# Peptides against a protein of PDB entry 9IZ0: the designs that were tried, part 4

Target 1, 345 residues: chain A of PDB entry 9IZ0
Amino acid sequence: ITCLGSNGHTYKQLVKGGNDDLRQDAVMEQVFEQVNGFLRSYRKTSQRNLSMRTYKVIPLALKTGVIEWVQDTIPLGEYLDSAHKVYHPKEWSLSTCRKLIAEKQMEDLETRLKVYDLVCRHYRPVFRHFFLESYADPVQWFTTQTNYARSTAVASVLGHVLGLGDRHGQNILIDKTSGEVIHIDLGIAFEQGKKLPVPECVPFRLTRDVVDGMGITGVEGVFRRCMEFTLETLRREEDSLLSVLEVLRYDPLFSWLISPLRRMKKQKMQLENFNQPESGNITTDASRDPKIQRNNVSGESEAERAILKVRQKLSSTLSVEASVGELIRIAQDPSYLALMFCGWS

## One batch from the design tools (peptide; made by RFdiffusion4, then SolubleMPNN)

Design b1_p22_6_s2
Fold by OpenDDE base, seed 2:
Structure b1_p22_6_s2 (fold): chain B 345 residues (1-345), chain A 22 residues (1-22)
Amino acid sequence: as target 1 above (345 residues)
Amino acid sequence: LEELRKIQEERLKKLAEKRLNA
C-alpha cells in the first residue's frame, strides 16, 4: 500500500497477512524506542549516535497489520548468498552446508564441531565486500562500516538483554545508505528462541560474516566499545527498562510465549531449507484451534520469569568490560555456533 | 585512518582486477 502522510510525503507500507502476531513486533519496537531514549540521554552513547533502528508496526488484527516498508535495504542473508557465489564460486553452496549441518544435528558435540569446521573451510566470509562494493569514497566507506559496527553493537546488547531470537540472515536488514542493521520479525523474544526445534544458544548473531563486515579491527574496534557503552547505559536505566517491561506484564494482548503456530511455521521453514521443495500438501488441518485457555496465571508467571532474566542480564556483578567480553566470547564460540541452524555465516 | 585508506585502496584494486578478469 502507498500512503500519503500528513507531511505530504508518500510512504510505501507492507500489509502483512498470515500467522504472525504483529502485536509482539509492535511492542518490541516500543521497547526499542524507549531504549533509544536512554541512549540519547546518556553522554557516552549520544555522542556516538547509538540507536536501535526501528520501523513502524501498526497491528490491525491478531494476524494482520501494516509494517513500514524500509526503503534502500537488503536482507543480510540475500547479500551473503549472492556475494559468496561471486567471490567464492568454487566453494560449497549454502544448501550443501545446511544439509551437512542438519545430517549431524542429533550427533555429539565433537562430530558437530568437525562438520562445522569443515563447512567453515568451504564457505568463507564475504560481508566485507558489501562496504567495498557499495562505497567507492573512502570516507563514505569508513563512515558506513563504522555505522554498521555501532548498529550491530546496540542490536547485540539489546538482543541479548531482551532475549531476541530467530536472528537469521533474512531477519536482519542492512540499510544501503547508512550501513546500519535493522532487525525485523521480533515475535521471538525473552529467550523463546531456546524453544525452537533448533534451540538458539548464542546471545546474539556474531558469525564470521557479521564480524567480516566490521573490517580489519573485527570485534576489537568500534563494536566492543559500543557494546560496552550500550550495556553501561542499560545498567544505569535498569529500573526504567524494567518499568517498561512491567507494563507489558499486564498487557493481555502481549504473548510471553512463542505461539504453537509460529513454532510450527519456523519448524517447517527450517525443514524446507534442508529438503528440496517436495510439494507435500501437509494440510495441517489448523481447524482445531485447541482452546488454549490462556491461563492468565501461566502468562503472568512467564512474564515474571522474563523480567527476572532481564534483571539478571543487567546485573553489575561483573564489570561492563567483563560482561561484554564474555558475551562476545560465547557469540563466537564454535561449540555454540556448531549447534545453530546457520552458525558459519 | 591513512593505513585503513591504503588497505581499502589495495582491496578496491584487487576487486577491480577481479571484476576485469571475470
Scores: peptide ipSAE 0.022, ipTM 0.598, DockQ to the pose 0.013
Fold by OpenDDE base, seed 3:
Structure b1_p22_6_s2 (fold): chain B 345 residues (1-345), chain A 22 residues (1-22)
Amino acid sequence: as target 1 above (345 residues)
Amino acid sequence: LEELRKIQEERLKKLAEKRLNA
């Protein structure tokens, strides 16, 4: 929709209707604004303008809300599919790669690693081309690639610490003006993605294309250093961050549990992304409420467990450098990427 | 900046060649 503001300016707004609870997205954006406050307060992060890019979310009801339309963006996955066809026209299609990974989903790790390697050899990284295509000026190219590596580093640390899941290429926008990443659809937080049928195995998305966008230094340049500064800031502000999360523990509107309906929807999206939609009107009459025994895992017990896990991730037991090094290693490990829905791109 | 410029010019050349061959 287009809204006329009281200031006489016209604003594009996206009205989301459906089964997505925008309250979780709105809460996560509020947490990111607090974290952005911490990042502005510390010299090492402030000097680099480190921030999580946010967007305004106004939940109206359980199934409806207004989100800010982020102008001049493209979904990472949309760019990658288009660019791959242009730069590697002799390689496999995204659909072929998805099919091969799906066909081996129930196989052992060794078989899945072989198929992942095979897919990787026939689907090469292209995301470096985004910056080369979009920015003819060398200074703009370097600046935007640096902004991408910085914003990806902040998002990676926050993604790990807050247990943000479902970070597929359609949930990551690239700002065409700044090169920064914008994470959308924040409805899976606090490691609830591990409860999906295809569980999330990586701390954040650091696939070959995500790394290719960082340029010649890959993860060993701006990215690693900005992850370290971000994690150092979050460790210093641990009590402040935990206090923000404790407010959410008592928020009756915040769900620490993935709803069965949202789990089923995300499961369908994970399956439908493997099968082209045959136009079959599967009116799945959702009326059979299986008596899911409400094991009263109280929302409080899951909140406490989530906060405890955030505290554990902020632990100073390992150095910042060692912690970041291990996170980068795990996020790039083929043994985890081969288990993902789309770990090759 | 001059090294970055050279790297960018070489990369833009390779991009132009790829776009012409696509």
Scores: peptide ipSAE 0.029, ipTM 0.639, DockQ to the pose 0.014
Fold by OpenDDE base, seed 4:
Structure b1_p22_6_s2 (fold): chain B 345 residues (1-345), chain A 22 residues (1-22)
Amino acid sequence: as target 1 above (345 residues)
Amino acid sequence: LEELRKIQEERLKKLAEKRLNA
C-alpha cells in the first residue's frame, strides 16, 4: 500500500498477513530504538553514527500488520546467489553446497568439518563485489563499505546480547544507498535459535561473505572497534537496557519462547530442502495437546532466564576487547559454522 | 586511491561485459 504522510510525502508500506506474529518484530524494533538512544548518548558511538537500522512495524491484528517498505534494499542472500554465479561460474551452486552439508548433518564433527571445508573451497566469498559494483567513486565505495562494517558491528553486538536467531541471508537486507544492514524477521530472540531443529551455535552471523564485505581488513579495524564501542555502551547502559526488557516481561503480547508454529515452519522448510527419504522415525511428539494452557508461570520463568542471559552477556568480568575478540572468534570458528543449518551458510 | 579507482573501473568494465553477454 502507499500511504500519504501528514508531511505530504507518500510512503510505501507492506501489509503482511500470515502466520508470523509481527508483535515480536515491533517489540524488538522498540528495543533497538532505545539502544539507538544509548548509542547517540556516548561520544565513541555517536561520533561514528552507530545505530541499529530500524523499520516501522505496526501490528494490526494477531497475524497482520503493516511493515515499512525499506526502499533501495536487497536481501543479502539474493545478492550473494546472483553474484556468485557471475564471479565464480565454475564453482558449485548454492543448492549443491546445501545438499552436501545436508547429507552429512547427522555425521560427526570431523566429517562435518571436512564437508564444510570442501564446500568453502568450491563456494568462495563474493560480497566485496557489492560495494565495487554499486559505487564507482572511491569515496562512495569506502564510505558505504565503512557504513556496512559499522552497521554489521552494531547488529552483531545487539544480535548476540538479545540472542537474535534466524539470521539467514534472506533476513538481512543491504541498503544500496548507505551500505548499511537491516535485520528483518525478529521473531527468534533470546537464544530461541538454539531450540531450532538444527541449533544455532554462533553469537551472530559472521560468515565468509559477511567478512568479505568489510574489505581487505576483514573483521579488523572498523568492525572490531565498532563492536567494542557498542558493547562498551551497552555495558554502561546495562540497567537501562534490562529495564526495557523487564517491560517486555510483562507484555502479554510478547513471546519469550519460539512459537510452535514458527518452529514447525522452520522444521518443514529444513526438511523440504533435504529431500531425504522418510526413514528416520524422529517421532516429534506432535501429540502435545494444543489445550496446554500457557501457564503464565512458564512464560515468567523463561523471561527471567532470558534477562539473566542478557545480564551475563553484559558482564564486565572480561574486558570489552577480550569479550569482542572471543565473540568474533566463535562466530568464525569452523567447528561452530560446520554445525549450522546448510541454508544458513 | 588512484590504484583502487583503476581496479574498481576494471572490475566495473568486466561486470558490464558479463551482464551484456548474459
Scores: peptide ipSAE 0.024, ipTM 0.476, DockQ to the pose 0.014
Fold by OpenDDE base, seed 1:
Structure b1_p22_6_s2 (fold): chain B 345 residues (1-345), chain A 22 residues (1-22)
Amino acid sequence: as target 1 above (345 residues)
Amino acid sequence: LEELRKIQEERLKKLAEKRLNA
């Protein structure tokens, strides 16, 4: 829909109806706004304009809401598929790569690593071309690539700390104006991505294309430093962040667990992406909503575990540099990426 | 910045040539 604001400006908005609980997304966006407050208050992050890009989510009902349409964006996966066809027309298709990884999903790590390496050789990174294509001015190019590396660093730290899952290329938007990343579909949080049919083994998405977008320095430039400053800020504001999460513990509308329906939907999407081109209209006939008895006792115990896990991730046992170094290592480790649904791009 | 500019201009030129030939 397009809404006319009281200021006379028109705002495009997405009305989302169906089975997706937009309350989860709205709550995560509220957490991101609080974190953006911490990033603005801390000198090292404020001087770099570090923020998690947010979008407005207005839940209208249990399964219906209005989402702000993020204008001038493209899904990372959409850009990468298009760009790969242009820059590497002799390499394998995304569907071929997906098929080969899928065929080996039940095999041992050694076999999966061999297939992952083979796929990587036949599907090379292209994301550096986004910045080169989109920004003719060298200053704009450098600025937008820097903004990308900064926003990716913030999203990586925050995504790890909050245990954000389902970070595939369609759930990461690139702002064509700023180069910043925008994370969408936030309904898999607090490490619930580990409960997916293909468990998420990486702390955040740091695939070869995500790194290629950072330019010649890759992770060792702006990205690493901005991760360090972001983690330093979150460690400083640990009690403030935990206090925000404790409010969610008592929110009867918040779900600390992935719903069985959402898990089944994601399972079906993972299976259907093997057989058909991305026609995004999965009409899951939701007629049999099993009455999930929300045992309130299970929700509180899961909230407590989630908050404890956030506290553990903010622990000062390791230096900021050591912690970030380990996160970057794990996020790029082929032994983890080979286990992912799409770890090569 | 000038070296980065030259690298960018060469890449943009190669890109334009590829897009014209696609």
Scores: peptide ipSAE 0.018, ipTM 0.544, DockQ to the pose 0.014

## One batch from the design tools (peptide; made by RFdiffusion4, then SolubleMPNN)

Design b1_p25_4_s2
Fold by OpenDDE base, seed 1:
Structure b1_p25_4_s2 (fold): chain B 345 residues (1-345), chain A 25 residues (1-25)
Amino acid sequence: as target 1 above (345 residues)
Amino acid sequence: DEKEKEEKEKLELLEELEKRLESLP
């Protein structure tokens, strides 16, 4: 929809309805705004204009709301699919790569690593071309690539700390003007991505294309340093961040757990993206979910566990540099990326 | 016709890829 603002400007807005929990998105955006306050207050992050890009979410009801449409953006996955067809027209299609990874999903780690390596050899990174083709001015090119590396670093640290899941290329927007990343569909948080049909094993998305966009320095340039400054800021403001999360503990409308319906919806969307013929009704008779003892872990006990995990991720047991080094290592490890739905791009 | 051809080419490619994966030391 298009709304006329009181200032006479027209704003494009996306009305989202159905089972999409816009309240979780709105809560996560509020947490990001608080974190942006900390990043603005700390000299090392403020001097670099480090921020998590946010968007306005207005929940209208429990399952409906208005999202501000971020103008001049493109989904990372949409750009990469289009650019890969242009720059590597003789390589495998994205659909072929997806099918191979899915067919071997139940195989051992060694087989899955061989499949992942094969896919990587036939689907090469292209995201550097976003900056090279979009910005003819060298200063604008350097600025936008720097903004990309900075925003990706902030989003990577914050995404790890909050346990943000479902970070596929359609849930990461690129701002065509600034080069900054914008994360959307924030309803999988506090490590609930590990409970998806394909468990998330990486702390954040740091695939080959995400790294290719950082240019010649890859992760060892602006990205690593900005991750370190962001984590240093979050460790300094630990009590403030935990206080924001404690307010959510008392929100009766915030779900610390991924709903069974949301798991089923994500599973169905994964299957539909494969154009698998409807092999007959997997009536997953919801009666045959093994009695995973629904330990009625009260929503309070899940909130407490989530907050404890955030505290553990902010621990000063390791240096900032050692912690960031380990996060970057894990996020790029083929043994984890081979287990992902799309770890190659 | 074109969709069936594209599905057949995808199946042949998958079979060739399976054979290549089995042949990797």
Scores: peptide ipSAE 0.015, ipTM 0.405, DockQ to the pose 0.032
Fold by OpenDDE base, seed 5:
Structure b1_p25_4_s2 (fold): chain B 345 residues (1-345), chain A 25 residues (1-25)
Amino acid sequence: as target 1 above (345 residues)
Amino acid sequence: DEKEKEEKEKLELLEELEKRLESLP
């Protein structure tokens, strides 16, 4: 829908109806706003304007709401597919790469690593071209690339700590004005991504294209330092963050578990994305709502486990530098990326 | 015709890729 604001500006709004619990997205956005408060209060993060980019989610009813359309954005995956065809027209298509990884999904790790390496050789990174194409001014280019690395660092730490899942290229938007990342579809959190049909094995998305967008320094520049400052801030504000999450423990409307319907929908989308390259509007008119009685007892135990896992991720047992170093290592490890639905880009 | 040709070219490419995978040490 298009809404006319009281200021005379027209705003595009996505009305989402159906089995997607927009209340989970709205709650996660509220957690991000609290974290943005912590990032603004801490000198090392405030001086760099570190924030998680947020979008407005207005839940209207159970399973219905309005999402603010983030203007001047592009999905990372849409840009990468388009750019790869332009810059590497002789390399494999994204569909070919997906098919090969899918066909070997039941094979051993060694075979899957060989397939992943082959796919990587025939599908080279291109995301650096986003900044080179979009910004003719060298200062704007450098600023936007820096903003990308900063926002990706914040999102990576926060996504790891909160166990944010389903971080595929369509759920990560790039702001064309700032270069910042916007994470969307936040309904897979607290490590529920490990319960997907293709389990998420990485702490956050740090694929070759995500790194290529950081420019010549890759992860060793602005990205690593901003991850360190973000984690240092979250460790400092651990009690405040845990207090925010404890409020969600008692929210009868918040689900700590992935909905079986959402799991089935993601499974179907994964299977359909193996067979068709088309970004078809899947208007699944699923008018049959099975009344899944949320067993409250299972939700409380999962909330407690989730909060405990957040506390464990904020542990000061390792230095900030050591913790960030290990996260970056795991997120780039071929042994994990080869197991992912799309770990090569 | 064009779809069958594209599907056949995709299949031949996949068989070539499988042979290349089997040939990797």
Scores: peptide ipSAE 0.013, ipTM 0.346, DockQ to the pose 0.031
Fold by OpenDDE base, seed 2:
Structure b1_p25_4_s2 (fold): chain B 345 residues (1-345), chain A 25 residues (1-25)
Amino acid sequence: as target 1 above (345 residues)
Amino acid sequence: DEKEKEEKEKLELLEELEKRLESLP
């Protein structure tokens, strides 16, 4: 829909209905706005304009809401699929890579690593071309690439600390004007991504294409330093951040657990991305409800465990540099990426 | 040749601008 504001400006808004819990997104966006307040308050983060890009979410009901239309954006995965066809037309298709990883999903780690390496050799990074093709002016090119590295660093630290899951290329938008990343579909948080059919084993998305967009220095330039400054700020504001999360403990509409419906939807999407059916009517008989014993773990006990994990991730036991170094190492480790749904791009 | 030269000039400009960003307090 298009709304006319009281200021005479027209705003595009996406009306989203159906199976997406926009309340989870709205709550996570509120957490990001608080964190953006912390980032503005500290010199090292404020001088670099470090922020998590946010968007307005207005939940109207449990399954319906209005999302601000983020103008001039593209999903990272949509760009990468298109760019790979242009820059590497002789390499494997994304569908071929997905199929090979899928076919080996139940194999041992050694076999999965060999398949991941093979896929990586036949699907090379292209995300550097986003900056090179979109910005003819060297100053704009450098500025947008810097903004990308900065915003990715903030999102990586926050994604780790809050345990954001489902960070696939369709849930990460690139702003074509600024080069900044915008994370969407925030309803998998507090490490609930580990409960997906394909468990998430990395702290954040730092795939080869995510790194290729950082330019020649890769992770060792602006990205690493901005992760360090962001983590330093979050460690200083630990009590403030935990106080924001404690408010969510008492929100009866906030779920600290992945919803069964969302888990089933992700399972179905993962299976459908593995099986392109030719046009056969597969009546999937929805009747096998696996009796997941709802162990009556009180929602309160899950909130307490989630808050404890956030506190543990903000621990000053290791230096900021050592903590960031380990996070970057794990996020790029082939032994974890080979286990992911799409760890090669 | 020309594309490799443009890519090299862009890389040198990046390294200079990164050094300038590192020098910001």
Scores: peptide ipSAE 0.006, ipTM 0.335, DockQ to the pose 0.013
Fold by OpenDDE base, seed 3:
Structure b1_p25_4_s2 (fold): chain B 345 residues (1-345), chain A 25 residues (1-25)
Amino acid sequence: as target 1 above (345 residues)
Amino acid sequence: DEKEKEEKEKLELLEELEKRLESLP
């Protein structure tokens, strides 16, 4: 729909109806606006204009809402699939890579590492070309690539601290004007992604293509430094951030549990990405997964555990530099990337 | 010995699969 604002500007909005619970997305966007307040108040982050890009989500009912239409964006995965066909037309297709990873998903870690390496050799990074193609002016090119690295650093720290999961290439939009990343579909927070059939093992998405977009310095340039300043800000504002999350503990609209419908949708998407034939007998009665039977934990006990994990991630036991260094190492570790449904790009 | 042999056979299967896929037009 298109709405005329009281300011005379016209806004495009996406109305989602049906079975999508947007309440969790709306709450996570509110948490990001509070974090953006902390980033604006701290000199080291404010001087760099560090922010998590947000979009407006208005839940209208239990399964209906309005989402801001993010103009001038493309899904990262859509760009990468198209660009890979242009720049590497002799390399493997994305479907071939997915099939090989899927066929070996039940093999040992060493075999999965060999398959991951093989896929990486036949599917090279291309995301640098987004900036080279889109920005003919060298100043615009450098500015947008810098904005990308900054935005990715903020999203990576927040993704780790808040336990955001399901950060696949369709859930990350690239703003074609600013180069900033926009994370959508925030239905998996507080490490709930570790409970999926394919568990999320990385703290945030830092695949070869995500790094390729940072340019020649990769992670050692703007990205690392902006992660450090972001984490330093969040550690300083720990009590303020925890107070925001405690309000959500008592919000009757916020679910600390993945809705059965979102879980089924994510499970189906994972199975489809693995080209598993519908073996008609995996009615895995979702009631019989022993991981689902452990979900008789009260929503309050899940909220308390989630807040305790956020506090642990904000611990000053390690320096900011050591903590960021370890997060970058884990996020790029082939032993975790080889376990993902799409860890190569 | 048997585990190293199985790991080698798995590697050879991957290299054969690589060559087959490189031969696809």
Scores: peptide ipSAE 0.017, ipTM 0.424, DockQ to the pose 0.037

